# Designs tried in a protein design run: peptides against a protein of PDB entry 3MAZ. Part 65

Target 1, 99 residues: chain A of PDB entry 3MAZ
Amino acid sequence: VLNPMPACFYTVSRKEATEMLQKNPSLGNMILRPGSDSRNYSITIRQEIDIPRIKHYKVMSVGQNYTIELEKPVTLPNLFSVIDYFVKETRGNLRPFIC
Target 2, 99 residues: chain A of PDB entry 3MAZ as posed
Amino acid sequence: VLNPMPACFYTVSRKEATEMLQKNPSLGNMILRPGSDSRNYSITIRQEIDIPRIKHYKVMSVGQNYTIELEKPVTLPNLFSVIDYFVKETRGNLRPFIA

## One batch from the design tools (peptide; made by RFdiffusion4, then SolubleMPNN)

Design b2_p21_3_s1 (from b2_p21_3, 9 letters changed)
Fold by OpenDDE base, seed 2:
Structure b2_p21_3_s1 (fold): chain B 99 residues (1-99), chain A 21 residues (1-21)
Amino acid sequence: as target 1 above (99 residues)
Amino acid sequence: MEEELKELKELFESWPDYPDL
């Protein structure tokens, strides 16, 4: 069975994603969810280096690619690469939420 | 604090938050 979406993708709201991450931090700290517009997405993370912090990042569908709206935007070929980017850049601090 | 942890903090601070998403 082919799953075109990352395992940490859930059809949840911002509030629901926050609750998921807070309730089960051992399962991961990063969720991909639908954006306000079709084919756009949001990333919700729960970072707790010092104290827990919830942040949301914008992922825009641009043609066949996806752009993470960071200060310097990062364009990647697919949503799996988007997740990989967050994992790699944080040296594994961010992990996809798997339940 | 470890240098790696400092760098990670700086990385997260550099990423803008979109609280209304």
Scores: peptide ipSAE 0.626, ipTM 0.912, DockQ to the pose 0.754
Fold by OpenDDE base, seed 4:
Structure b2_p21_3_s1 (fold): chain B 99 residues (1-99), chain A 21 residues (1-21)
Amino acid sequence: as target 1 above (99 residues)
Amino acid sequence: MEEELKELKELFESWPDYPDL
């Protein structure tokens, strides 16, 4: 049984994700995409507090959980929680890209 | 609002960027 993925998950490359965010910023500024390894993922954001800046974060699959490789690693039970974490921590500044 | 923006800037700055991912 396959579990659904977050709405902002797209099977795209780093370059494609960047282009998507730059082309349609009104649709959101955060994308979840496949990582270099099978069960790992990457988060690409386009933050524009002053000037637009693209950043990429590492999300590692650890056992049945996921760890966001931030200054202080954050471990969560699923990818939906990972997305929720970014939204909450930035008080809504980051929003999932919904095409 | 100004302080919130400052905090947000600091938050983003603290998060490590992996440009080659």
Scores: peptide ipSAE 0.625, ipTM 0.911, DockQ to the pose 0.846
Fold by OpenDDE base, seed 1:
Structure b2_p21_3_s1 (fold): chain B 99 residues (1-99), chain A 21 residues (1-21)
Amino acid sequence: as target 1 above (99 residues)
Amino acid sequence: MEEELKELKELFESWPDYPDL
């Protein structure tokens, strides 16, 4: 049985994620993808406030929780909460990429 | 609004980028 993943999770590389976001910006600007190590993940965003900017953020598994390595580390109970954090903190500027 | 945009820009600036991920 596979555990449910956020809708914006895709098994893609950093490059592929970037291309997805650039190709269809109307579908969202945030992707969750596998990290280089088991149980770790990366968030790729394409922000367009001034000019398009691609950034990648680190999500580390810590026990049964996840820590987003931002300026101030944020620990959350699951990946859904991780996505929710980015959406809420940016007041909806970041939206999960849904294709 | 302009003020909200300013705050958002500051927020994004505070978040470190990991280009090698």
Scores: peptide ipSAE 0.623, ipTM 0.911, DockQ to the pose 0.791
Fold by OpenDDE base, seed 3:
Structure b2_p21_3_s1 (fold): chain B 99 residues (1-99), chain A 21 residues (1-21)
Amino acid sequence: as target 1 above (99 residues)
Amino acid sequence: MEEELKELKELFESWPDYPDL
């Protein structure tokens, strides 16, 4: 039995995620996807402040929590909180991609 | 508005990119 995942989670590669965000920017600009390891994830974003930019962030599973590898690491209790963090920290600039 | 955008740009710049993920 799989636990619920955020709506912006897709089993796609880095390249596919980038293409999704570029193709339909009106649907959101943030995707959560599988990482290189079974319990790790990656966040792909496409922000267009000035010119469009694609970035990928590392989300590491640490015990029962998750740590976003930012300049200052942020540890959160679940993946929903990870998505919420990006939305709130950017004051809504980042929005989950909903297909 | 412009000040907020500036801060957002700075925030984005501070976040490290992992291009090989």
Scores: peptide ipSAE 0.623, ipTM 0.910, DockQ to the pose 0.802

Design b2_p21_3_s2 (from b2_p21_3, 8 letters changed)
Fold by OpenDDE base, seed 4:
Structure b2_p21_3_s2 (fold): chain B 99 residues (1-99), chain A 21 residues (1-21)
Amino acid sequence: as target 1 above (99 residues)
Amino acid sequence: DEEELEELKELFESWPDYPDL
């Protein structure tokens, strides 16, 4: 039985994710995508506080949890919580890309 | 809020970027 993925999850490459965010910024600025390894993921954001800037973050599967590789690593129980973390920490500046 | 914006800038700056992911 497969569990649902966050709405901003897309099976796209880094390049494709960047293009999606640049093409339709009104749909959101954060995408979750497959990582280089099986159970790992990457977060791509397009922040535009001053000028548009693309950044990519590493989300590692650790046991039954996920760890966001930030300055201070953050471990959460599922990918929905990972997305929620980014939204809350940025007080809504980051929003999941909904196509 | 200008102060909030500055804090947000600092937050993003502190998060490490993995350009090759």
Scores: peptide ipSAE 0.647, ipTM 0.921, DockQ to the pose 0.835
Fold by OpenDDE base, seed 3:
Structure b2_p21_3_s2 (fold): chain B 99 residues (1-99), chain A 21 residues (1-21)
Amino acid sequence: as target 1 above (99 residues)
Amino acid sequence: DEEELEELKELFESWPDYPDL
């Protein structure tokens, strides 16, 4: 059965997502997870350009689109596009965590 | 390149962190 969510989506907490990324960095460094509300999501990343850094980003449902709450908000049509944005914007530095 | 890496660092720095999410 086709999963309607991106492959890097996991029903995990912030703490669990952090642990997943730290435990298996070779599998990717970006996880999409449920937010505090039913239609909101969070992105957890672990980048290690210098020292490892964990950050969490807010993805808000706006109508039928999604807005990433960055310095300059970015609105995209679906969650797949959200993941794609992070990959492209970082020139591949961020990669979806595939377990 | 170091130049590109520095730009990437600046990009990440500009993105706000929501530690309580």
Scores: peptide ipSAE 0.645, ipTM 0.920, DockQ to the pose 0.815
Fold by OpenDDE base, seed 2:
Structure b2_p21_3_s2 (fold): chain B 99 residues (1-99), chain A 21 residues (1-21)
Amino acid sequence: as target 1 above (99 residues)
Amino acid sequence: DEEELEELKELFESWPDYPDL
């Protein structure tokens, strides 16, 4: 079975994503969810290096690629690469939420 | 280690938050 979406993708709202991450932090701390516009997405993370912090990042569909709207935007070929980017850049601190 | 943790903190601080998404 081919799954074109990352395992941490859920059709949830910002509020629901926050609740999921808070309720089960052992399952991961990063969720990909639908954006306000079709084919755009949002990333919600729960970082707790010091204290728990919820942040949301913008992922824009640009042609056949995706751009993470960081201070210096990062363009990647697919959503799997987007998730991989967050995992690698944080050296595994961010992990996809898998339930 | 502590140095890596500090670098990670700085990384997260550099990433802008979009609270209304």
Scores: peptide ipSAE 0.651, ipTM 0.923, DockQ to the pose 0.798
Fold by OpenDDE base, seed 1:
Structure b2_p21_3_s2 (fold): chain B 99 residues (1-99), chain A 21 residues (1-21)
Amino acid sequence: as target 1 above (99 residues)
Amino acid sequence: DEEELEELKELFESWPDYPDL
């Protein structure tokens, strides 16, 4: 039985994630994807406040929790909380990509 | 509004980018 993953999780590469976000910006601007190492993940966003900007963030598995490697590290209990964090901190500017 | 947008810009700027991920 597979554990549920956030709706914006896709088994894609950094390049593919970027292309997805650029192709259909109306569907969202944030993707969660597999990291280079087991149990680690990456977040790719396409922010368009001024001009389009692509950025990638590191999500490290630490025990049973996850730590987002931001300016100030943020540790959360699951990947759903990780997505929620990005949505809430940006007051909805970041939205999960749903296709 | 403009003030909120500026705060958001500052937030994004504070978050480090990992281009090689």
Scores: peptide ipSAE 0.651, ipTM 0.923, DockQ to the pose 0.812

Design b2_p21_3_s3 (from b2_p21_3, 8 letters changed)
Fold by OpenDDE base, seed 5:
Structure b2_p21_3_s3 (fold): chain B 99 residues (1-99), chain A 21 residues (1-21)
Amino acid sequence: as target 1 above (99 residues)
Amino acid sequence: SEEEKKYLRELFESWPDYPDL
């Protein structure tokens, strides 16, 4: 039995995540996916402020927390908080992709 | 709004991209 994961978590590759976001932009623009078969994850987004842009962010498991690898790293208690961080920091521009 | 777009542009530019992830 695994602990609950954020709704935008999908066991997909970088390529698949990109295709999902491009195919159905109305469903959201942010996906959480597995990292290198360890306790790490990747966040893939498709923002359209000016032109469509795909970007990937690194989320590393550190102890009981998770750190988003930004210029100024952000450490949060769980993956739900990680998703919430992206939503809040972008003032709602980023929204979890929900199928 | 344009102010919102400006904020987001600056924010996203400050976040590093890991294209190989």
Scores: peptide ipSAE 0.689, ipTM 0.934, DockQ to the pose 0.773
Fold by OpenDDE base, seed 3:
Structure b2_p21_3_s3 (fold): chain B 99 residues (1-99), chain A 21 residues (1-21)
Amino acid sequence: as target 1 above (99 residues)
Amino acid sequence: SEEEKKYLRELFESWPDYPDL
């Protein structure tokens, strides 16, 4: 039995994720997508504090946890926590893309 | 607010991305 995935997870490419975020910004600005390896993922965000900016983050599966590859890596127990981290740290600025 | 924007700017600056990811 597979564990459920966050609502903002989509089996899309970097290009598709970028297009989704640009076309429908009202639906959210953060997407979780498959990484290059089976158990790894990528997060694409579209922030627009001043001007629109697309950024991509690496989420590595390590044992039973997941690590967001930031300058100071953040390790969390599941993908839901990864999404929550981005939402919480940005005080709600980042919101999962829900369509 | 400007305070919120400042906070976010600094936060995102501290989160370098992977352009080719």
Scores: peptide ipSAE 0.685, ipTM 0.932, DockQ to the pose 0.759
Fold by OpenDDE base, seed 4:
Structure b2_p21_3_s3 (fold): chain B 99 residues (1-99), chain A 21 residues (1-21)
Amino acid sequence: as target 1 above (99 residues)
Amino acid sequence: SEEEKKYLRELFESWPDYPDL
């Protein structure tokens, strides 16, 4: 009944996601996790352009689509596309965390 | 490369952080 989730989706808290990314950076630097509301999600990343930095992004469920809450919001048809967006926009710098 | 890092810095800066999520 439930559709599959992206490989980097984990039912973890913000703190847990941060710890996962810090402990095993070689496994990836991007995690999708449950949001504060039932149908919303959060993206946690650990980028190392200069020094390590943790950031969190908001993904809102809107109808049958998902919107990444950016300065200019991006609406996509599914969570796989959301992950793909982050990978492509960063030219591969962001990679899904695969444990 | 440094050019790539510059691109990424500007990109990430344009993406608002929600530290309380």
Scores: peptide ipSAE 0.686, ipTM 0.933, DockQ to the pose 0.772
Fold by OpenDDE base, seed 1:
Structure b2_p21_3_s3 (fold): chain B 99 residues (1-99), chain A 21 residues (1-21)
Amino acid sequence: as target 1 above (99 residues)
Amino acid sequence: SEEEKKYLRELFESWPDYPDL
């Protein structure tokens, strides 16, 4: 049984995620994708505060939670909360990419 | 706004980039 994933989750590579965000910025600027390990993930964003910048963040599966590897790590109960965190902390600047 | 940009700049600076992921 496949558990529901955030709408911005895509089984794409770093390169593909970057291309998706660059090609259609109007659809959003944040993608969740598979990490190098089974239960780990990566967040790819394309922010345009000054100039376009692509960045990738590490989301580690820890027990039944997920930790965003930020300067001050943030642990959340699920991937939906991870996406919500990025949206809320950036006051809406980051938006999930909806293809 | 410039205030929001400043906030976001500082926020993003506090979020380490993992270019090899």
Scores: peptide ipSAE 0.689, ipTM 0.934, DockQ to the pose 0.768

Design b2_p21_3_s4 (from b2_p21_3, 9 letters changed)
Fold by OpenDDE base, seed 2:
Structure b2_p21_3_s4 (fold): chain B 99 residues (1-99), chain A 21 residues (1-21)
Amino acid sequence: as target 1 above (99 residues)
Amino acid sequence: DEEEKKFLKELFESWPDYPDL
């Protein structure tokens, strides 16, 4: 049975997501979590190029698609594609957090 | 390497975040 949500999806708060990423960086550096609205989501990342930095991105459900609210918004067909986008664009630097 | 770091720095800079989410 295929999971309907990406493996890095967790029902956690911003604070909890940050703590997860900080405590276990070897498990990944990207978490998908519920947004303020039940149909929207947030991405929390912990990038470590020079020093660790936490960032949060807005993922909006728009029709049957999802839009990452970047300066130039990126619309993708599903949440798996959203995760894939972050992985591919960063050439593998971002990896889904897997407990 | 340094080129990869430069690339990633520029990329992440181009992705403004929502600190209050």
Scores: peptide ipSAE 0.688, ipTM 0.934, DockQ to the pose 0.761
Fold by OpenDDE base, seed 4:
Structure b2_p21_3_s4 (fold): chain B 99 residues (1-99), chain A 21 residues (1-21)
Amino acid sequence: as target 1 above (99 residues)
Amino acid sequence: DEEEKKFLKELFESWPDYPDL
């Protein structure tokens, strides 16, 4: 049986995720979605520091953990921690998209 | 504020974008 997923996880494409974030920015600005490879994921964000900008980040399943593919990769024990990392590092600027 | 904006800009700049994901 599958374990629970973060509330901002949606089985959507990159395009769909972008549209969701653009249409309802008040619901959050971060979506977790399936990656192109099994067991991998992508994070899509819509930041509005000055002008709206969409970015995508790679989350790799590595053994029992997950690694966010940053210049200095960050390894975390589960997808909930991945979401928490983005929230905390941005001091709350990134918020999970909840609809 | 402006300091927070600067912080976030630098942070996001340090995170590589994968536009084709």
Scores: peptide ipSAE 0.688, ipTM 0.934, DockQ to the pose 0.756
Fold by OpenDDE base, seed 1:
Structure b2_p21_3_s4 (fold): chain B 99 residues (1-99), chain A 21 residues (1-21)
Amino acid sequence: as target 1 above (99 residues)
Amino acid sequence: DEEEKKFLKELFESWPDYPDL
């Protein structure tokens, strides 16, 4: 049985995620995608504060939790919380990509 | 606005980019 994933999760490569965000910015600017390891993930964002900028963030599976590899790492209980963290911390600037 | 931009810029700067991911 496959557990539900956040709506912005896509089984895409870094390149594909970048293309998705660039082609349809109105649908959101944040994608969750598989990492190189089975239980790790990457977050790809397209920010447009001044100019468009693509960035990728590391989400590590640690036991039953997930740690976002930020300057000050943040550990959360599930991937939904990870997405919520990015949305709330950016005061809504980051929005999950929904297509 | 400019204050929001400043906030976001500082925030994103504190989040390291992993370009090879």
Scores: peptide ipSAE 0.686, ipTM 0.933, DockQ to the pose 0.780
Fold by OpenDDE base, seed 3:
Structure b2_p21_3_s4 (fold): chain B 99 residues (1-99), chain A 21 residues (1-21)
Amino acid sequence: as target 1 above (99 residues)
Amino acid sequence: DEEEKKFLKELFESWPDYPDL
């Protein structure tokens, strides 16, 4: 049985995720996608504070948790919490891409 | 808001990019 995934999860490549965010910025600016290894993921964001900028973050599955590979790594219990972290830390600037 | 922009700029700068992911 598969556990539910965050609404902004899409089985897309880095290129596809970038294109999605660029083409439809009104739908959100953050996508969760499969990583290179099983059970790992990548986050792609398109921030537009001054000019548009695409960035990618690594989310590693570690035991029962997930770690966002930031300068100070953040470990969270599930992928929903990972998305929530990005939303809350940016005070709502980052929003999950909902198609 | 300029203060918000400043906050976000500093925050995003603190988050390293993995351009090859």
Scores: peptide ipSAE 0.687, ipTM 0.934, DockQ to the pose 0.781

Design b2_p21_4_s1 (from b2_p21_4, 8 letters changed)
Fold by OpenDDE base, seed 5:
Structure b2_p21_4_s1 (fold): chain B 99 residues (1-99), chain A 21 residues (1-21)
Amino acid sequence: as target 1 above (99 residues)
Amino acid sequence: SELLEIEKRLEKDDERLEAEE
């Protein structure tokens, strides 16, 4: 049994996450999902700035922390902080997908 | 410009194939 996870965490594939975000954009535009390896995750977003764009980000487990694979990597203490980072950095443009 | 800055901060993307998750 996994410890408590962010509300936008779903055990879905890259494809499924994309479909979820496209189908119900009003519910949010960011999903946290399992990565290819245990303890690693991925963030899938659907951002509508100029046109809808789907992007995926690696969230790598490093020790007791998590590193978001960005041009300038960001390391945070837990997955809740990872979600918070995406929300804050986009000034609310990204919102966790809640269904 | 604010939107442009947001895009720049999150410009990196995982381009792996679907099967690689």
Scores: peptide ipSAE 0.193, ipTM 0.742, DockQ to the pose 0.521
Fold by OpenDDE base, seed 4:
Structure b2_p21_4_s1 (fold): chain B 99 residues (1-99), chain A 21 residues (1-21)
Amino acid sequence: as target 1 above (99 residues)
Amino acid sequence: SELLEIEKRLEKDDERLEAEE
């Protein structure tokens, strides 16, 4: 039995996530997806600051927490907090993709 | 620019190929 996942979680590949964000930018610009390992995840974003840019981030399961692999790693208690971090850090520029 | 600062804080793109995701 799995606990509820963030609304922007989709069982898609890196390529599929990119295509989703490019085809329907009005639905959001951030997707959470499975990582290479069962307990790890990846975040795919499409930011439009100067030009559209696709970026991917690793979200590693560490104990009962999750660490976003950034230059300065950030550890959070759950995946909902991970999504919240990206939204707050970008002051709302990033929004979860809701299909 | 606040946007530039945001980009710096989120600087760590996983550039691996799709097969390595």
Scores: peptide ipSAE 0.195, ipTM 0.747, DockQ to the pose 0.495
Fold by OpenDDE base, seed 3:
Structure b2_p21_4_s1 (fold): chain B 99 residues (1-99), chain A 21 residues (1-21)
Amino acid sequence: as target 1 above (99 residues)
Amino acid sequence: SELLEIEKRLEKDDERLEAEE
């Protein structure tokens, strides 16, 4: 039995996540998905600031926290906080993909 | 530009192939 996950979490590959975001932009532009390792995850986004841009970020499980791999890494207590961080830092530009 | 500054805060992108997710 798995613990609750963010609504934008989907057990999809990098390619599938990209296709989901491209197909239905109105449903959101951010997906959380499994990473290469058991306890790691990845965030895939599709922003349309000037032109559509797909980007992927590593979310590494470190101890009881999660670290977003950025130029300046950010460590947060849970995956819900990770999603919240992306929303707040982009002032709402990024929104979780809700199917 | 506000949007440009936002992009810079999230500039690091994982360019690995799908097999290296």
Scores: peptide ipSAE 0.185, ipTM 0.739, DockQ to the pose 0.498
Fold by OpenDDE base, seed 2:
Structure b2_p21_4_s1 (fold): chain B 99 residues (1-99), chain A 21 residues (1-21)
Amino acid sequence: as target 1 above (99 residues)
Amino acid sequence: SELLEIEKRLEKDDERLEAEE
């Protein structure tokens, strides 16, 4: 049985995610999507601090947890926590894309 | 600034050329 996924999860490619974020920035600026390998995911963001910037992050499944591949990796218990981390870490700058 | 610190904390972009991940 599959557990619920975060609302910003979409079965889209890197390119499609980028296009979604660019097309409707008012709906949010963060998408969770399938990674290249099973059980792994990727986060695509579009931050507008100075200029719009698209970035992608690997979210690796490690045991029952998930590790966001950053300069200093962050391990969290579930995908909801992953999304929460991005929101809190950016103090609300990043918001899940809700279509 | 706070914004600079935030950017630094998320400094590890997957720069693979248009990969699925």
Scores: peptide ipSAE 0.184, ipTM 0.741, DockQ to the pose 0.490

Design b2_p21_4_s2 (from b2_p21_4, 10 letters changed)
Fold by OpenDDE base, seed 5:
Structure b2_p21_4_s2 (fold): chain B 99 residues (1-99), chain A 21 residues (1-21)
Amino acid sequence: as target 1 above (99 residues)
Amino acid sequence: SELEEIEKRLDKDDEKLEAEE
């Protein structure tokens, strides 16, 4: 049983996430997905600034929190906060993929 | 620009392929 997850969470692979974002960019450009380890996750984004760019970020489970691996790591209390961080930090440029 | 700043804030991405098995 999995606890409540953000709406943009999908049990998909890196490749599948990329394809989803490319196929329907109007539905959002950010997906949360399972990582390679049990309690870790990954964020896949598709930003269209100069050209479409796909990037993947590690979201590591650390105790009861989650750390987004950036040059300057950010630790948050839950996955909802992780999604919120990406949305706010990019001033809405990133939006959760909802289908 | 704002967009440039966005890219800078998300400056580290994972290039390592994740295992699918």
Scores: peptide ipSAE 0.161, ipTM 0.696, DockQ to the pose 0.426
Fold by OpenDDE base, seed 3:
Structure b2_p21_4_s2 (fold): chain B 99 residues (1-99), chain A 21 residues (1-21)
Amino acid sequence: as target 1 above (99 residues)
Amino acid sequence: SELEEIEKRLDKDDEKLEAEE
């Protein structure tokens, strides 16, 4: 039995995530998806500040926590906190994709 | 620009093309 995952988690590839965000931007602009290795994940975002920009971030499982790979890495206790971090740090610009 | 500052906060992304990562 798997533990609950964030609502914006989808078992999709990098390409599929990009297509989902492009097709329905009104539903959100952030997706959490499986990474290339077990227990690791990736965040795909589509921001429209000046022009649409797609970016992908690695979320690495480290012990009982998760580390978002940034210039200055951020470690959080669970995936829900990871999503919350992206929302808060962007002052609501990023919102989980819900369909 | 506030939005420009937001862009700077999320400074590192994976440039791999259509990878499963």
Scores: peptide ipSAE 0.162, ipTM 0.705, DockQ to the pose 0.504; fails the geometry check
Fold by OpenDDE base, seed 4:
Structure b2_p21_4_s2 (fold): chain B 99 residues (1-99), chain A 21 residues (1-21)
Amino acid sequence: as target 1 above (99 residues)
Amino acid sequence: SELEEIEKRLDKDDEKLEAEE
């Protein structure tokens, strides 16, 4: 039995994710997508603080947990927590992209 | 600003090329 994935998860490439966020910014600015490596993921964001900026983050599987690749890595128990982390850390500036 | 501080905390970007997937 497979657990559900976050609503902002899409089986898209880095390029496709960027295009999705650019075309419909009102739907959210954060996408979770498959990583290039098995069982790893990537997060693509489009923040408009001063000007629109696209950034990508690696989410690495570590045992049963996930580590967000930051200067100071953050390890969380599931992908929902990963999404929650980005939302909370940005105080709502980042919101999951809901198509 | 607070947003500026947030950007600093999320400073690690994936350096891989767009053709990663």
Scores: peptide ipSAE 0.150, ipTM 0.694, DockQ to the pose 0.508
Fold by OpenDDE base, seed 1:
Structure b2_p21_4_s2 (fold): chain B 99 residues (1-99), chain A 21 residues (1-21)
Amino acid sequence: as target 1 above (99 residues)
Amino acid sequence: SELEEIEKRLDKDDEKLEAEE
């Protein structure tokens, strides 16, 4: 069985994603979810550095790739790479939320 | 710190509420 979506993808709203991360932080702190547009996504994270902070990032479909909307946007070939980017960029601080 | 730098790299935060399901 080929799963086309990352394991941390859930069809949840911004609010629901926030609640999921808050309720079960031991399961991970990063969720990929549908964006407001059909081919776009959002990533919700709950990062604990000083205090727990919820942040949301836009992942925009650009052609056949995806662009993480940061000050300096990062374009990657697929959503798995997007998740990998967040994990690696934070040196493992972010981990996909696995139910 | 390393974590501080990480936060700087992830500088965006979408303040716009997305539509509820």
Scores: peptide ipSAE 0.151, ipTM 0.697, DockQ to the pose 0.417

